# Peptides against a protein of PDB entry 9IZ0: the designs that were tried, part 79

Target 1, 345 residues: chain A of PDB entry 9IZ0
Amino acid sequence: ITCLGSNGHTYKQLVKGGNDDLRQDAVMEQVFEQVNGFLRSYRKTSQRNLSMRTYKVIPLALKTGVIEWVQDTIPLGEYLDSAHKVYHPKEWSLSTCRKLIAEKQMEDLETRLKVYDLVCRHYRPVFRHFFLESYADPVQWFTTQTNYARSTAVASVLGHVLGLGDRHGQNILIDKTSGEVIHIDLGIAFEQGKKLPVPECVPFRLTRDVVDGMGITGVEGVFRRCMEFTLETLRREEDSLLSVLEVLRYDPLFSWLISPLRRMKKQKMQLENFNQPESGNITTDASRDPKIQRNNVSGESEAERAILKVRQKLSSTLSVEASVGELIRIAQDPSYLALMFCGWS

## One batch from the design tools (peptide; made by RFdiffusion4, then SolubleMPNN)

Design b2_p13_1_s1 (from b2_p13_1, 8 letters changed)
Fold by OpenDDE base, seed 1:
Structure b2_p13_1_s1 (fold): chain B 345 residues (1-345), chain A 13 residues (1-13)
Amino acid sequence: as target 1 above (345 residues)
Amino acid sequence: LEKLEERLKILKS
């Protein structure tokens, strides 16, 4: 929809109706705004204009709300699919890669690593071309690639600390003007991504294409340093960040748990992408309700566990450099990426 | 993907 503001400007807005609780997104955006306050307060982060890009979320009702339309953006996955067809027209399609990975989803790690490597050889990174295509001026190219690496670093640290899940290429927008990343669909937080049918095992998305967008230095340039400065800031503001999260503990509208319905919907979406509609009346006898052991873990106990995990991730036991080094290593580890739904791009 | 495209179509609408 397009709304006319009281200032006479028209704002394009997304009305999201359906099954997603936009309150989760609105709460995460509020946390990001507070973190952006911390990033502005410290010299090392403020001098680099480090921020998590935010968008306005107005929850109107259960499963209904208005989201700010971020103009001049493209989903990372939409760009990568289009660019891969242009730059590597002889390589495998994204559908072929998805098919091979999920045919082997139940196999051992060794088999999954072999399939992941095979997919990687037939689906090469292309995200560097986003910057080369969009910015003919060398200064704009360098600036936007730097902004991308900075924005990705902030989002990677925050995504790890807050345990953001569902970080696939359609939930990451690229701003075509700045090169910054915008994370959307924040309804999987506090490591609830590990409860998905395909568990998320990486701290953040650092796939080959995410790295290719950083240019020649890859992770060892602006990205690593900006992760370090972001983590240093979050460790200094630990008590402030935890105080913000404690407010959410008492929000009766905030779900610390992934909704079973949302989990099942994501499960179906992951499976339905595999089944061509063979018109077979698979009467999926609804009788196999997996006994959801209602672990009577009160929402309060899950909030407490979530806050404890945030505190543990902010621990100063390791240096900032060592912690960031380990996060980058794990996020790029083929043994984790091979287990992901789309770890190759 | 269709629901993501539908979400994206809702996002683009």
Scores: peptide ipSAE 0.000, ipTM 0.304, DockQ to the pose 0.080; fails the geometry check
Fold by OpenDDE base, seed 4:
Structure b2_p13_1_s1 (fold): chain B 345 residues (1-345), chain A 13 residues (1-13)
Amino acid sequence: as target 1 above (345 residues)
Amino acid sequence: LEKLEERLKILKS
C-alpha cells in the first residue's frame, strides 16, 4: 500500500498477512532503537554514527501487520545470485550448491567440509561488485563500503548478543543509497535458531560474500573496530539492555520460543530451497505435536535462560578485542559454515 | 570427492 503521511510525503508500506507474528519483529525493533540510544550516547560509537538500521513495524490484530517498505533496498541473497551469474557464469548455480550441501547434510563433518570446500571453489565471492557497480564516485564508493562494514559490525554484535537467527541472504537487505544492512524477519531470536532443522552454529552471518563486501581489508580495520566499539558499548550498558529485555519477560504477547508452526514453515522453506522433490511419504504425523501446554512457567524459564545467555555474552571475562576476535573466527570457521544450509555465500 | 566431481561432470554433460 502507499500511505500519504501528514507531512505530505507518500510512504510505501508492505501489508503482511498470514501466520507470521509481526509482534516479535516490532519488539526486536524496539530493542534496536534502545541500543541505538546507547550507541549515540557513547563517544566511540557516536563519532562513527554506529547504529542498527531499523524499520517500522506496526503489528495489527489477527497476525497481520504493516511493515515499512524500505525503499532503495535489495536482499543480499538476490544481489548475490544475480551477481554470481554475471561475474562467474562458468561457476555452479546457487541451486546446484544448495543441492550438494543438502545431499550431505546427514554426513560427518569431514564429508561436509569437503563438500563445502568444493562448493566454495565453484561459487566464488562477488559482493565487492555491489559497491563497484553502484558507485562511480570514489568518495561514494568508499563511504558506502564503510557504512556497510559499520552496519554489518553493529548487526553482527547485536545479532550475536540477542541470538538472532535465520540470518540468510533474503533476511538481510542492503540499502543501495547508504550501503547499510537492514535485518528483517526478526522472529527467530534468543538462540532459537539452534532449534531449527538445520541448527545455526555461527554467531552471525560472516560468509565469504559478506566479507567480500568489506573490500580489500576484509574483516580487518573498519568491521573489527566497529564490532569492538559496539561490544564495548553494550558491555557498558549491560544493565540498561537487560532491563529492556526484562520488560519483555513480562510481556504476555512476546514469545521467547519459536512456534512449532514457524519451525515447520522454516523447515519447508529449507526443503524447497534445496529443490528436493517432496518424497510424498513423509506423513508428517504432525498429529503428535504434544500439546505443549504453554505453561506460563515454561515461558518464564525460557525468558530467564535467554536473559542469562545475553548476560553471559556481555561478560567482561575476555577483553573486547579477544571476544570480537573469537566471534569473527567462529563466524568464518569452515567447520561451522559447512554445517549451515548456505554457509558459502 | 572424485566421485562427486565425476557425478557433476555427468550432470553437466
Scores: peptide ipSAE 0.000, ipTM 0.261, DockQ to the pose 0.030
Fold by OpenDDE base, seed 3:
Structure b2_p13_1_s1 (fold): chain B 345 residues (1-345), chain A 13 residues (1-13)
Amino acid sequence: as target 1 above (345 residues)
Amino acid sequence: LEKLEERLKILKS
């Protein structure tokens, strides 16, 4: 839809209806705005303009809401599929890679690692070309690549701390003007992605293409340092962040559990990533909304566990550098990436 | 909120 604002400007907005509870997304965006406050208050993060890019979400009803249309963006996965066909036309298609990974999904880790390595050899990174194509001026190129590495670092720390999981390439937008990442569809938080049929095993997405976009230094430079400064800020503001999350513990609109509907939707998206799009009109007659009696007792216990897990992730037991080093290592570990739907790009 | 829901019903139509 297009709405006329009180300021006389026209805004494109996405209306989601049906089975998507946008209240979770709206709450996560509010948490990110609070974190952006902490990042602005701390000198090391403020001097670098570190922020999580947010978008406006207005929940209107239980299953309906309005989302800001982020202009001048492209989904990371859409860019990568298109760019890979241009730069590596002799390599395997994305569909071939997905099929091979899917065919071996039930095999042992050793077999899955062999298939992952094979796919990686036949599907090379291309995301560096986004910056090279979009910015002919060296200063703009360097600035946008730096903004990408910075925004990815903030999103990676927040993704780990808040348990957002992998964040597949359709849920990451790239801003074509700034090079910044925008994370969308925040309905999976607090490690609920680990409860999926194919669990999200990585702390955040740090695939070969995500790294290729950082340029020749990869993770070693702007990205690592910005992760360190972000984590240092979050550790300093631990009590403030936990206080924000405690408000959500008592929010009757927030769900600390993945909704059955979101679980089914994500499970379908997982299956569709393995199966070719058979154009089967599965008219899922979604008419039987079982009254999900939110057992408040189960939600409160999951909220307490989630907050405890956030506190554990903010622990100063390891240095910031050691903690970031371990997160980067785990996020790039083939033993986790080989278990994902698309760990190769 | 009700006025916004009514306007959204009109935009779905």
Scores: peptide ipSAE 0.000, ipTM 0.272, DockQ to the pose 0.024
Fold by OpenDDE base, seed 5:
Structure b2_p13_1_s1 (fold): chain B 345 residues (1-345), chain A 13 residues (1-13)
Amino acid sequence: as target 1 above (345 residues)
Amino acid sequence: LEKLEERLKILKS
């Protein structure tokens, strides 16, 4: 819809109706705004304008809401598919690569690693071209690439700490004006991605294209240092962050668990992206709302477990540098990436 | 790997 604001400007808004609980997105955006407050409070983070990019979510009911339409953005996955066809026309298609990984999804790690390596040799990263083609001015190019590395670092730390899942290329927008990343569809949090049919085993998305967008230094320099400063800030503000999450423990409307319906929908979308569109009008008669007996006791216990995991991720047992180093290593490790869903790479 | 490459040749034909 298009809304006329009180300022006389027109705003495009996305009205979502369906099975997706937009309250989870709205809550995660509120957590990000609090974290952005913490990032502004410290010189090391504020001097770099470190922030999680947010978007407005207005939940209207359990299954309906209004989402801000973020202008001048492109989904990372949409850009990468288009750019790969342009810059590497002799390489494999994304669909071919996905099919090969999917065909071996039930195989052992050794077999999955061999397939992942084969795919990587036939599908090279291209995301550096986003900055090179969009910004002819060297200062704009450097600024936008720096903003990308900074925003990706913040999102990577927050995504790990809050256990954000489902970070596929369609759930990450690139701002074409600033180069910043915007994470959307926040409905898989607190490590519920590990409960997907293909468990998520990386702390955040750091695929070859995500790294290629950082330029010649890759993860070394701006990205690593911004992750370190972000994690340092979150460790300092641990009690403040946990207090924000504790408010959600007592919200009877917040779901700490991925809904069975959302799991089924994600599973179906993961399968349908592999099967040609059989135009089967499966009228999923969504009318059987299973009365999820929200045993309030189960929700509180899941919230407590989620908060405990956040506390564990903020532990000072390792230095900030060691913790960030290990996160970057795991996020890039082929032994983890080869286990991801075929749509991840 | 060779069996995978053969199957890939068949899928590209």
Scores: peptide ipSAE 0.000, ipTM 0.244, DockQ to the pose 0.031

Design b2_p13_1_s2 (from b2_p13_1, 8 letters changed)
Fold by OpenDDE base, seed 2:
Order: C-alpha cells, then sequence, then structure tokens
Structure b2_p13_1_s2 (fold): chain B 345 residues (1-345), chain A 13 residues (1-13)
C-alpha cells in the first residue's frame, strides 16, 4: 500500500498477511528503541553513533500488519547469490552447496565438517565487493564499510543478549546508502531458534561473507571494539533492560515460545528450499490448524526463563573483552556452522 | 485502522 503522510510525503508500506504474529516484531522493535536510548546516553557508544537500526511495525491483528517499506535496501542473501555468480562464476551454485549439506544432515559431526569445508572451498566470500561496487569515492567506501561493521556489532551483541534467531540472509537487509544492517522478521527470540528442526547453535550470524564485508581487518578492529562498547553499555543498563522485559512478561499477547504453526512453517520452508530453485512466491497455504495440545508450560515460566537467560548473558563474571572474544569464537566455529542450514555464507 | 482492514480483506480476495 502507499500512504500519504501528514507531511505531504508518500510512503510505501508492506502489508503482511499470514501466520506470523507481527506483534512480536513490534515488541522487539520497542526493545531496540529502548536499547538505542542506552547507546545514545553512554559516551563510548554515542561518540560512534552506535544503534540497532529499527523499522516501523504496526500490528493490525494476530496475523496481519503493516511493515515499513525500508527504501534503498537489499537482502544480504540476495546480494550474495548475485555477487557469487559474478565474481566466482566457476564455483558451485548455492543450490549445489545446499544439496550437499542436506544430504549429510543425518551424518556425524566429522562427516558434516568435511562437507562444510568442501562447500567453503567451492563457495568463497564475496561480500567485500558490495562496498567496492557501491561506493566509488574512497571516503564513502571507508565510511559505509565502517557503518556496516558498527551496525553488525550492535546487532550481534543485542541479537545474542535477546536470543534472536532465524538470522538467515533474507532476514538481514543492507542499507545501500549507509552500509547499515536492518534485522527483520523478529518472531524468533529468547533462544527459541534452538527449537527449530535445524537448531540454531551460534549466538549471532558471523559467517565468512558477514566477516568479508568488514574489510581487511575482519572482526579485528571496528567490529570487536563496537561489540565491546555495546556490551559494556548493556551491562551498565542491565536493570533498565530487565525492567523493559518484565513489562513484556505481563503482556498476555506476547509469545515467549515459538508457535507450533511457525515451527511447522519454518520446517516446510527449510525442506522446500532444499528442493526448489528460489522462486520468491512462498504462498504457504497453512489453512489447516492441527489442534496440537499446548503442553501446559505456563507462559510465565517461559518468560522467567528468558529473563534469567538475559541476566546471565549480561553477567560481569568475565571481562567485556573476554565475553566478546568468546562470542566471536563461537559464532565463527566450523563445528557449529557445519550444523547450520547455510553456515558457509 | 478499519479502512486498512477493509483494504486488506479486499486484497485477500
Amino acid sequence: as target 1 above (345 residues)
Amino acid sequence: LEKLEEALEILKK
């Protein structure tokens, strides 16, 4: 839809209908705005303009809402698929890589690591080319690559702390003007990604292409330092952040658990993306509501567990540097990435 | 909101 704003400007809006609860996205965006307040108040983060890039979500019903059309963006996965075809035309297709990983999904870790290494040798990183292609001026190139590394660092810390899942390349947009990342589809949070058919085992997405976009220093420099400053800010504001999450504990409309329907939808999408070329019309006709018995884990007990996990992630038992170092290590560990749906890019 | 819901019901047909 196109809306006329009170300022006389026209805004394109995406209307999402389906089985996804946009209230969860709206709530997570509100949490991000509060965190952005903390980042603006702290000198080390404010001086670097560190923020989680947000977008507007207006939930209309349980399964329907309006999402801001984020202009001048591209999905990370769409750019990477196109760029791999241009820069590495003799390498394997994304579909070939996906097939080989899928064929070995039930094998042992050693076999899966060998297949992951083989895929990585035949599908090399290209994301540095986004900045080289888009920004001919050296100052703009350096500025946008720096903004990317900063934005990715904030999103990585916050995504870990809140247990944000489903961070595939279609759920991460890149702003072509600023180089910032925009995380979309926030309906898997508080480590519910571990309950997916392919469990998420990394704290955030830090694949080879995500690192290649940081330039020659990779994770060492702007990214690591901005993760440290972000985590330092969140540790200082722990009580404030937990107070925001406690308000959500009493929201009867907020789901602390992945819905059985969303889990089944993601399972179907994972299985279909192994067998079909990317024709972007995912009409999931999910008209059949199987009455899957709600196992009586009270929503309150899951909220309490989620808040406890957030508190544990903000613990000062380790230094900020040690905590960030361990997160970066785990997020890049082949033993975890080889178990993921698309851990090579 | 009501006009948006009506417009959405029209787009679902």
Scores: peptide ipSAE 0.000, ipTM 0.309, DockQ to the pose 0.028
Fold by OpenDDE base, seed 3:
Structure b2_p13_1_s2 (fold): chain B 345 residues (1-345), chain A 13 residues (1-13)
Amino acid sequence: as target 1 above (345 residues)
Amino acid sequence: LEKLEEALEILKK
């Protein structure tokens, strides 16, 4: 829909209805705006304009709401699929890579690592081309690539701390004007992604294409430094951040448990990430739901555990540099990436 | 030159 604002400007908006509880997304955007306040308060983060890009979410009911339509954006996964076909037309298709990973999903780690390595050799990174093709001026190219590395660093630290897990390429928008990342569909937070049938194993998305977009320095430059400054700021504001999360503990509208409907939708999206419609009847025998004993863990006990995990992630036991170094290591570890639906791109 | 200085200042940040 298009709405006329009280300021006389027209805004495009996405109306979601049916089974999407937008309250979780709206709350996470409010948490990000508070964190953006912290990032603006500290010299090391404010001088770099470090922020999590936010979008407006208005929940109208339990299953209905309005979302800001972010102009001049593209989903990362949509860009990458198109760019791989252009720049590497002799490599494997995304469908071929997905199929090979899916066929070996139930195999041991050693077999999955061999398949992941094979896929990586036949599907090379291309995300550097986004910046090279979009910006003819070297200063604009460098500025937008830097903005990408900065925004990805902030999103990576926040993704780890708030337990957003692996953000698949359809949940990450790239702003074509600034190069910044925008994370959408925040319905999985506080490590709830680890409770999916295919668990989210990484602290944030740092795949080969995510790194390729950072340019020749990869993670060793703007990205690492901006992660360090972001984590330093969050450690200083630990009590402020935890106070915001404690309000959510007592919010009866916030769900610390992944709803059965959201779990089914995310399971379906995980399966759809394997099923581009090649018209083969893959009878997904949905009958092998492992008996995840739904221990009736109260939402309060899950909230307490979530807040405790945030506190643990903000611990000063390790230096900022050591903590960021370990996060970057884990996020790029083939032993985790080989377990993901799309860890190669 | 000014653009290069801006790029260098972005690199320092």
Scores: peptide ipSAE 0.020, ipTM 0.405, DockQ to the pose 0.013; fails the geometry check
Fold by OpenDDE base, seed 4:
Structure b2_p13_1_s2 (fold): chain B 345 residues (1-345), chain A 13 residues (1-13)
Amino acid sequence: as target 1 above (345 residues)
Amino acid sequence: LEKLEEALEILKK
């Protein structure tokens, strides 16, 4: 829909109807706005204009809402799929890569590493071209690439701390004007991504293409330093952040658990993205009564565990530099990326 | 398909 604002400006908005609960997205956006407050208050982050890019979410009902249509954006995965075809037309298709990874999903780590390496050799990074092709002016090129590295650093730290899942290339938008990343579909948080059929085992998305967009320095420079400053800010504001999350503990509308329906929907989307022919014998034996997975873990006990994990991630036991160094290492480790749905790009 | 078959043969070696 297109709405005329009271300011006389026209705003495009996406009306999302269906089974997607936008309340989780709206709550996570509110958490991001609070974190943006902390980032603005702290000198090291404020001087760099570090923020989590947000968008407006208005839940209208349990299953319906209006989302701000973020203008001048492209999904990272859409750009990458198009750019790989242009810059590497002799390499494998994204569908070929997905198929190979899927076919070996049940194999051992050694086999999965061999497949991942093979896919990586036949699907090389291209995301640097986004900045090179979109910005003819060197100042604009450098500014947008810097904004990309900064916003990715904030999103990486915050995504790790809050345990944001489902961070695939379609859930990460790139702002073509600023170079900033916008994270969308925030309904998998507090490490519920580990409960997906393909468990998420990286702290955030730091694939080869995500790194290629940072330019010649890769993770070394703006990205690493901005992660450090962001984590330092979040550690300083730990009690404030935990207080914000504690309010959500008592919100009867907030779900700390991924719903079985959402899990099944994400499973189906993963299978569809593999272009696996529906071998009609995946009887989703829906006969596993969704009542049986109501293990008596009260929503309270899951909220408590989630908050405890946030606190643990904010622990000052390691230096900021050591903690960020380990996060960057894990997020780039082939032994983790080879286990992911799309760890190669 | 040929590239996939070649890839699968490389993984069998």
Scores: peptide ipSAE 0.000, ipTM 0.312, DockQ to the pose 0.031
Fold by OpenDDE base, seed 5:
Structure b2_p13_1_s2 (fold): chain B 345 residues (1-345), chain A 13 residues (1-13)
Amino acid sequence: as target 1 above (345 residues)
Amino acid sequence: LEKLEEALEILKK
């Protein structure tokens, strides 16, 4: 819908209805705004303008709401698919790569690593070209690439700490003006991504293209240092962050658990958004309802477990540098990436 | 399709 504001400006708004609980997104955006407060209060993060980019979510009912239309953005996955066809026209298509990974999803790690390595040889990174194409001025190019690395660092730390899942290329927008990343569809949080049919094994998205966008230094420079400063800020403000999350324990509208039906639908919608409509009757035999014993784990007990995991991720048992180093290592490790959903690479 | 068949042959070796 398009709304006329009291200021005479027209605002495009997305009315979302259906199976997505916009209350989850609205709550995560509220947490991000609080974290942005902490990032503004700390000298090392404020001096770098570190923030999680947010968007407005107005839940109207349990399954309906209005989302801000983020202007001047492109989904990362949309850019990468188009750019790969331009810069590497002799390489494999994204559909071919996804099919190969999908066909081996049930195989052992060794087989999945061989497939992942093969795909990597035939599908090279291109995301550096986003900055080179969009910004003819060297100062604008450097500024936007720096903003990208900074925003990706904040999103990576915060995404790990909050256990944000479903970070595929369509759920990450790139701001064409600033180079900043905007994370959308926040409906998988608090490690619920590990409960997907193909479990998420990485702490955040740090695929080859995400790294290629950081330029010649890759993860070694602005990205690593901004992750360190972000994690240092979150450790300092641990009690404040946990207090914000404790309010959600008592919110009867907040779901700490992704429903089995929502898990299946999200991965199916991922597959459908990634496959052009080849009219192949994939009879997903929905008949194997795994009787996941609904242990009546109260929503409170799941909230407590989620908050405990956040506290564990903020622990000072390792230095900030060691913790960030390990997160970066795991997020880039082929042994983890090869286990991801076929749409992740 | 041909590239997929070639890739599947490489994975069978």
Scores: peptide ipSAE 0.000, ipTM 0.292, DockQ to the pose 0.031

